# Peptides against a protein of PDB entry 8OXM: the designs that were tried, part 309

Target 1, 371 residues: chain A of PDB entry 8OXM
Amino acid sequence: FKAEFRLAGGVNLPKIIDCVGSDGKERRQLVKGRDDLRQDAVMQQVFQMCNTLLQRNTETRKRKLTICTYKVVPLSQRSGVLEWCTGTVPIGEFLVNNEDGAHKRYRPNDFSAFQCQKKMMEVQKKSFEEKYEVFMDVCQNFQPVFRYFCMEKFLDPAIWFEKRLAYTRSVATSSIVGYILGLGDRHVQNILINEQSAELVHIDLGVAFEQGKILPTPETVPFRLTRDIVDGMGITGVEGVFRRCCEKTMEVMRNSQETLLTIVEVLLYDPLFDWTMNPLKALYLQQRPEDETELHPTLNADDQECKRNLSDIDQSFNKVAERVLMRLQEKLKGVEEGTVLSVGGQVNLLIQQAIDPKNLSRLFPGWKAWV

## One batch from the design tools (peptide; made by RFdiffusion4, then SolubleMPNN)

Design b2_p27_6_s4 (from b2_p27_6, 15 letters changed)
Fold by OpenDDE base, seed 3:
Structure b2_p27_6_s4 (fold): chain B 371 residues (1-371), chain A 27 residues (1-27)
Amino acid sequence: as target 1 above (371 residues)
Amino acid sequence: SALEENLKKLAERLYKGYLEAFEKELE
C-alpha cells in the first residue's frame, strides 16, 4: 500500500488508495467506509452476465456494446474495497466542480452550479408546474458543456471521433441495461468517465429494481440522459448511434428473457442480497448536505442486523419481489403502460421519458437534472 | 471573452496534437 491517499469527491469522502498487487501492478482502490458494497458486487455480476449476452450477439459484439465493470471486494456490510477504475473521474467533478468545473470554464456567465441547486431546492415542495418553470429557467441559464470532455482529452481528430463514439455506445448500453434492472440514483457523482476510453463506469448500485420510484421524491426517468450526457454524444445527440445502440441492446435483452428472469429471481430471493428500499436509506439518499450532521447518531448499527431470518420472509417482501419480477417480464416483453411495443417503439418511449423536462423537473434536486 | 480565450487555447492544443499525430503517421 502506498502511504498517500486521495479523497474522491462526495459526501462519504471515499479514500482512493494505491495498491501494488503481487504482480507488481499498481491498482487504484476506492475504500468506501459506509456504503454496502454487497449490492455493488451482486450488480457487477449481473452486468458481467449482460456483457456475456451482448458478446454472443453479432450486432452488439460488432459495436463493442459492454457495461464497464469493476471489482468489488466487500469486507463488511458497510466497508469494502472497490478496485477503482484507474483513470476515471466522476462526471460531476468534471462538469460542476466548484472552482474549475467545465461549466464555469466554458460558460462563465451562466448560473453557478450552486445557484441552480438553490433555485431547484426553493421549489422542491412546490407544484409540478412551478418546478417545471424554474427548471426551464435553470436550463436556459445553464447550458451543456460535456462535449468539451472529449475535446480536452483527445487532441487527435480521428481519436476524438472514435472516443466520442465509444462514449455514445457506453451511454446506450448502460442506459438500457440499467433500465431493465431498474437502476436508480444515477446522480453525477455515481457515474464515472474513463479519461482514456471515454466509457462510463456506473458506481453505487444501491438503488435497483425500480426502488427509486418509492423514494420520497420518486425517480421519474428510466436512466440519466440529461443535457450534458446528450452533449457528450456530439451533434447527433440521441439520434443515430445512440438510438441504434439502445435498440440493439434492448433486442439482446428481450431475446434473453428467460436467462435474465432466472438470474433476477435468484437475486431477489437471496437472503444475503438486500435490494429493498428502507426508510433510513431513503432519507440518506434524499438528505440535504446541510443535514448530514444530525443523522450520524441515530444510525444505530444494531437495527440493520435484521438477519433476514429465512422464516420471516414477510408476505410483504414476497409480494414486492413478485411485483419486481412481473415488471421485469413486462419490460422484456416490451410492455409499457399496458401496451406491447416493438424494440424501436420501446426505446423511443424510454428516450422521450428520459429527456422530458417535465420528468426531469420532478427529480430530487440532489440528482442535478439540469446537468 | 474568457470563453473565446479558452476556445482559442483549445483550438491551439487540438491543432498542435493534430500536427504531432500526422508527423507520427508519416514515419
Scores: peptide ipSAE 0.013, ipTM 0.455, DockQ to the pose 0.011
Fold by OpenDDE base, seed 4:
Structure b2_p27_6_s4 (fold): chain B 371 residues (1-371), chain A 27 residues (1-27)
Amino acid sequence: as target 1 above (371 residues)
Amino acid sequence: SALEENLKKLAERLYKGYLEAFEKELE
């Protein structure tokens, strides 16, 4: 370990520590001191299993469909070491950085990210109709720019094209795997993009198994497929490569139903994993200020649960686990809204749900569905 | 490991119970 550390941005002030490995290579480690990294570690294991399934299938292997993983070593319930994703940037940092974000650089006459957020916060408690109207106004005046990521990073046209394909494949794989695992929408700071591969890395996996639907403002999209996410795919958007990669990923997931159920079940019944988000954790996740280093005390679930009878906790936990498994099986059978869909039908429904401005307008404004 | 094997057996058992529960909701 080097004696020097750098602070990474964000509420938990993670420390970047440079470590020299036994191989003489320097590796950056992110030390989180306030987050439960156990869930991240487990979700990385699930992603590795999904990657194994995707590599076994010829169609997904040919497309190099993988979800990017990173090493997580939980040290305690509140501390751990993450392998820092060197050469990655949060998509939010690229898009909506206050100083030099791509929206400001390429669309200087559009609304600022702050103006968009303000407008959407003003209608947060309003009707769905009012939210939709304001969201459409925001979207009209905040046009997507994420296409410029690959254009800035990859100057060679052939490399640019291949990297845009890698991005599109990464979005497709992470979207479908994320949907199956119920990751829901993903905050723009919790999606990193690799500046060399154009692949996405999902971090802070604290919301899984559709727990986003029980948030004070429920998630209304199966995954993040906002206008900037789509813009990064280029002129075909969600059509062609993205859709086909989603379908092939979904096909592998559905054909691996038993394996996936088995994995998720082991995780749900692991007594080391409290998957029960109390309403306060849910509220905290939606109240996480992007920029405010407000040291909200990690409300220990432990301090409130210590007063509940063990029997009521176990019964409530079992019911949540059963419901999670039920919904997972429905997804893996292609059951959507009480109907069994084909892989193509299911993927189409999910894409339509994810890009629907009505669904996007209903999201928590902190998730920045206009980005 | 013995842990992985026990987890696999647990998961197989719970998956079976889950299939049985799901079949009952479809009836």
Scores: peptide ipSAE 0.000, ipTM 0.204, DockQ to the pose 0.017; fails the geometry check
Fold by OpenDDE base, seed 2:
Structure b2_p27_6_s4 (fold): chain B 371 residues (1-371), chain A 27 residues (1-27)
Amino acid sequence: as target 1 above (371 residues)
Amino acid sequence: SALEENLKKLAERLYKGYLEAFEKELE
């Protein structure tokens, strides 16, 4: 280990440690101190399986449709070493960094990221109508700028085009696979972009199997397809390449139904994989500034009282696992809202749900749906 | 600023080259 550590961007201040391996090679490692890296490790294995399915299909292989994966070495339930994705930056750091974010640089007369956050926090407990109105005001005064990422990094026009295509394909693949797996908590700090490949790296995979829908503020979108995410695709936005890559990814997922169900079933019943949402995790994910003051360090709440009768917990767990499997089977059959859709129909519905400002306005303000 | 105007012109050139390349990838 080198004596020097760097702070990675993000709320959890993860420590980047340069490690010299026994082979004399320097490897950057991210030490997460609060996250259950076992969830990340399990979800990385699922992503590797999805990548194998995508690589076997000629159409998805030709399009290089993959989810970027990273190595996770869990050390404990709350600590582990991530292989740091060298040359990645959180999209939130690029877009909404307080000092030199792309919104401030390219749109200096728009609302600040802080003003947008404040306005949405003020209406957090208000009606859906009031949230929608304030969200539309925020969106009008906070215009997307993520197109500038590829323009700053890739000066050659042919390279720029190829990288924007790689970005669009990465968004499509991760969006559809993320939807199938019910991946939540897709805030701007949990999505990294590779500065060389323009591909996305999804981190903090602890909200899966639609457990984001049972948060105190439910998740209302299938994946992150916000205005900046779309702006990064360029002029065509969600049309053309993105839509086609979503359809081809969804086709492979639907045609792999039996394999996906079998793997998810094994994972849901793995006692080492705590995918269930708990109240402490929910509080941590949706902490309000008001709630930070009441977290006395004395929640050494004995794990004893949450030992409600093992039988009732096991029955509740089994019922939740069964519901997750049923919903996964529905998604893989194209069943949406009780109707069987074609791949194109299903992808279209998901895109419409993800870009709907009514759905986006209902998200937790920490998710930053206006970015 | 002159930088913003140069970035805008660069964006427009990149954008035009993209439309032409995108049209070719749709064929």
Scores: peptide ipSAE 0.016, ipTM 0.443, DockQ to the pose 0.012
Fold by OpenDDE base, seed 1:
Structure b2_p27_6_s4 (fold): chain B 371 residues (1-371), chain A 27 residues (1-27)
Amino acid sequence: as target 1 above (371 residues)
Amino acid sequence: SALEENLKKLAERLYKGYLEAFEKELE
């Protein structure tokens, strides 16, 4: 192991360590120190299964629709080695790095990422109308720049075009599968982009099965489809390739309903898979940077006293698991708001929900819905 | 610069043409 570590960014400040193997090859490893890497490992297995379903269907196979997976080696409940996706960068690092971020480079006269965050934090406890107005002002003065990722990395026009299509397909596949699994909105540091393939890698899968809707600031979008995510697709945005790839992915998911339900059922009742949202995890995911200083390590206190009767915990867990399975079944039937939709109708609704400035303005400001 | 703006317009035009071609290959 090299003595040097780099911070990967994100809420948990994961450490990138460079390891020299016995073969003399340097391998980057992400060491997460506080997250349950079992959840990431389980979700990677679900993604591999989704990829198997997508590879069996001719239409999704021809379009090369896949979710990028990474190798997770859980070492303990709180420690593990992620094989770091070599040649990836967080989209948040590319877009809104304070020193050299693409917004600062390409839009130097726009609001800084800090100014945008400050404005949205000031209205966090205000009305939905006030949040919407401030979000629209932020968006007007913070224009998308993610189109420049492919332009910087791929100088050949034919390669550039192919990589932009790979990006668009990757966003579509991850958005629809992410919706089915209830991953919700994703923090910009938890979406990596591969600098060679332009494909996305989703990390830190600690919110699943719509548990983001029970956060103190509930999620209002089915997946992250912010202005920069759309700008990376280029001039057609969500139309054409993205929409068609979403529809074909959704078609495969809906046609695989029984398989998906069976697998998710097994996972929900796996005693080793903690997917439930607890109040501490909810607070941690939506903590303000200013509030991190006051959470002293005094939560070493008695895990002993909340022996709520094992029976009441089990009954509450079972009711939540049943609700998750019912909602998954609804999604896979195309049931949205009590109405059965076609694949095209369902995908259209999800896209409209994900890009709606009213929904985006209501998200937790820490997740930067204007990026 | 005027060069960067022209390169942008060229990239957008090339992209539009490739998209129209790719949409026809996927029909």
Scores: peptide ipSAE 0.008, ipTM 0.412, DockQ to the pose 0.011

Design b2_p27_7_s1 (from b2_p27_7, 15 letters changed)
Fold by OpenDDE base, seed 1:
Structure b2_p27_7_s1 (fold): chain B 371 residues (1-371), chain A 27 residues (1-27)
Amino acid sequence: as target 1 above (371 residues)
Amino acid sequence: ELTERQKTKVKNMELSFKKEIEEQEKA
């Protein structure tokens, strides 16, 4: 173990520890808290099951549709190490790093990431109309640059093309699987890209089963499909490969309804898997940088006082779990807004919802919907 | 209530996970 750690971006400030293995290879390890590790670990198992379903289907297998998974190693009852995907970078680090971010490098005359964030934070409590206008101004002066990721990493044109396709397939698979599991919008630091494969790795899976909709600023998109995410697909954007891969992934998910419902039902009632949104977690996920100063995590909140009557908690929990299962069943039937959609219709609706600047403008500014 | 088949599937997933953890701890 090296004595130096880096903070990965994001709210949980996960510690990246560089470890030298017995093989002499340096491996980055992400150290997280217990509850986050269990959530991540459970979601990795769900992703592995989704991958198994995708590999069994000839069309999705031929398209190499997979959601990237990582190993979770619990070190203790309170801590564990994620085997960090060596050779990955957060999309947020590549795009909006203050020193060398792609926006600063390729668009030096655009607004800084800080200026964009400030403008959107100033309107956070304003009307949807004011949020939309400011978001459009931000977007006009902060143009997407994520196409340059594949161009920088893959100089050979044939390799570049294949890697851009791998990226597009990875976004499609993760978007649809993420929608089915209700992961919602993902913070740019919680999406990693593999510098060799161009595939995405989703980390910090603490918001699942549409619990992002009950945040103080509710999520308004089914998955992250922001302008930079789309720009990484190249000139076709969401059309062609992305749409077809979403449709083929959704076909497999819908055709696997009983399996997915059984899996999720199991997880929802696992007493070891806390998926519920609590007020502290909600505050933490949408806390303002200005408010961070007062919440010293008093780790000493005694286990004692939340002896709220087990019966009332159980009834409320069961009602939430039932609603999650019902909503999952609707998604897997293609029921959107009370209407049954075809796979193509459902995927189209989800894409339109995810790219709608009105929906994006309403997201929590800390999640940087303009990136 | 979870069906016995669902409970068994839970337990198998938990056991698979526990085994995967134990295999990762041995590696």
Scores: peptide ipSAE 0.000, ipTM 0.301, DockQ to the pose 0.020
Fold by OpenDDE base, seed 4:
Structure b2_p27_7_s1 (fold): chain B 371 residues (1-371), chain A 27 residues (1-27)
Amino acid sequence: as target 1 above (371 residues)
Amino acid sequence: ELTERQKTKVKNMELSFKKEIEEQEKA
């Protein structure tokens, strides 16, 4: 281990530590000190299983459909060593987090990322109609630029085209696998892009099994398919390669129903795998700056005697686990809103839900649905 | 350590989650 560390940025200030391996190779390690890396580790194992299913199918194998994985060594419930994805950058860093972010560089007359966030925060407690109107204004004045990622990194047109296809395939695979696992919307800092492969790496997998739907601002999209995510696919957007890769991924997932249910069942009942949403985790994920000022009236002290009997906690946990399994079974059957859909119909519905500006406008502004 | 405001917020979120679970059990 080198004595020097770098901060990767973000709320948890993850430390990048350079490690010299026994092979003399330097490897960057991300040390998260506040995140449950066990959840990341478990999800990486699930992704490896999904990759195995995708490699067994000829259609997904031919398309090289994989979800990128990284090595996680959990040291505790709150600490571990991640193999840092060398040669990756957070999408949010490329787009908006730096003074030289792609939005500022390519769209200098658009709203700043801060102005967009401020506008959406101001309407966070407003009606869905007001949120939608402000979101549309933000979107009109904050045009997507993620197409420039591949254009900056890949100057050769043939390489650029292949990398854009690799990106599109990676988004498709991660979107469908993410939907099946209920990862929901992914903050732009928690999506890394490989600067060499153009493939996505999802990190910080602290929301799974649709636990994002029980957040104070519930998730309204099945996965992140925001305007910049789509813009990175190029002119075809969600049509053609993306849609076909989603359909082929969904086909493999639906045909692997028993395997996926068994895997998820084991994980849901693993006492070492805390997938449940808790109020502290939800507070962390949706920390609002303004909530420091609202003195919500102290609900009277008398409801203190809900000592959640251990039995009631266990019963509530079991009911949530059963509900997650039921919903997973529905997804794998193509049951959406009580209707059985074909793979194409289901994928179409999911794409429409994910790109719907009404759904995007309802998301937590901290997750920057306009990016 | 959580501030009293953060504790109150956590408690309100616990109540919100409980209600959401109860509403989803009634639907």
Scores: peptide ipSAE 0.000, ipTM 0.296, DockQ to the pose 0.031
Fold by OpenDDE base, seed 5:
Structure b2_p27_7_s1 (fold): chain B 371 residues (1-371), chain A 27 residues (1-27)
Amino acid sequence: as target 1 above (371 residues)
Amino acid sequence: ELTERQKTKVKNMELSFKKEIEEQEKA
């Protein structure tokens, strides 16, 4: 290990360390000190299985549809080593960093990221109507700029086009697989972009199996398809390549129903895999200071072992696991709101739900739905 | 703010992208 470390930013102040492998190659590693990396490790295995299914299908293989994965080595319940994806940046750092963010550089007369956040925090406890009106005002005065990511990184027009296509395919694949697995907490710091491939890397996979819907402010979108995410796709937006890649990914997932149900069933009943939402985790996720700079003293979660009687925990757990499996089976059958949809109908419904400003305005402000 | 030369380059790249998508949708 080198004696020097860098901070990657964010609430947990993860340390980037340089390691020399037994092959003599230097590799960057991220050390997280407070997150349960077991959840990330398990979800990476599920993504590898999904990638195997996508590589077996001719249509998804030709389109190179894959979810970017990283190696996780859990060291304890609260610490582990993550293989740092060299040449990745959080989309939030590129878009809304205080000094040199793309919004400030390309739209200097728009609202600042701080002004947008403040306006949405002021209405957090207000009606859905008031939240919607303020969200529309914020969106009007905070125009998308993520198209400039590929334009800054890829100066050659042919390379630029290929990379924008790779980005669009990566968003489609991760959105559909993320929806099937019920992946939540998709804020702008939990999504990295590779500066060489333009592919997305999803991190912090601790909100899965639709547990984001039982947060104090419930998640109202199936995946992140905000205005900047769409702007990165360019002139076609959610049409053409994105929609077709979503449909082909959904087709592979639906045709793999038995395999996906078996994998998820094993994981839901694994005693080492805590996927359930607890009140302390819910508070931690939705009390995060939106300002990455304020070291709020992490409440010492006193290890109050809430010795809930083991018997009442087990019956409640089994009922939640059964509901998760039933909802996964519905998704894989195309059952939405009690109706059986075609692949195209289901994908269309999910896109409409994800881009609906009424759904986006209801999200927790720290999710930054205007970005 | 983008220079007029940069804005023109952006517009030309967007037009090229649109054409290649329309060709890939016909194949």
Scores: peptide ipSAE 0.008, ipTM 0.359, DockQ to the pose 0.014
Fold by OpenDDE base, seed 3:
Structure b2_p27_7_s1 (fold): chain B 371 residues (1-371), chain A 27 residues (1-27)
Amino acid sequence: as target 1 above (371 residues)
Amino acid sequence: ELTERQKTKVKNMELSFKKEIEEQEKA
């Protein structure tokens, strides 16, 4: 281990540690200090299973549709080593780093990332109408730049095109699988991009099974498809390759309904997999930077005192698990808002929901929906 | 509650994952 560590961005302040292996190779390791990496480990296994389903289907295999996975080594209930994907960067670090971010470099006259965040925080407690107006003003003065990621990294036009295609496929696959699994908390620090493959790596998988919808500020989008995410796809945006890859991924997911339901049912009833949202986790995910100072480490709430009637908690848990399974079954049948949609109709609805400025403006400001 | 068949399927999946991890550590 090198004595030097870097803080990765994000609320959890994960430590990036450079490790020299016994092979003499330097490997970056992400050490999360308070996160239940068991959730990440379980969700990586689910992603591997989804990848197996995608590789078995000829249409998804031909398109190389995969979710990037990483090795999770849980060290404790609250700590573990993520095999840091060597050569990945958080999309937020590339886009909105305060000094050298792509927005500042390519749009120096736009609002700063800080100004955007400040404006959205000022309206956080206001009406949806006021949030929408301010979000539109922010978006007008903060134009997307993520197209420049592939342009900076891949100078050869043929390679650039291939990598932009790989990016678009990765966004599509992860978006649809993430939607099926109800993956939330897709802020710009929880999505890494591989600097060599242009594929996305989703980290911090602790908000799953639509538990983001029960946050104090509920999640209003099925996945991250913000303006920069779309800009990285190039001129076609969400049309063409992205849409087709979403549809083909959704076809495989829907055709694998029994398998996916069986897997998720197992996970929901696994006593080692705490997928439920709790008030402390909700507070942590939507904490204001100003409130960070008072969370002393004393939330060693002994798990012992909530021996409240085990029967009522267990019944509540079972009802939530059943509701999650029912909603998963609906998604896999294409049931949206009580209507059965075709794969194309369902994918279209999800895309429209994800890009809707009204939905985006309602998100927690820390999610950075303008990026 | 998971059926005994589901519990067995889980256990078999966990065992398959352990084997895949052990095979990847040997490669």
Scores: peptide ipSAE 0.000, ipTM 0.312, DockQ to the pose 0.017

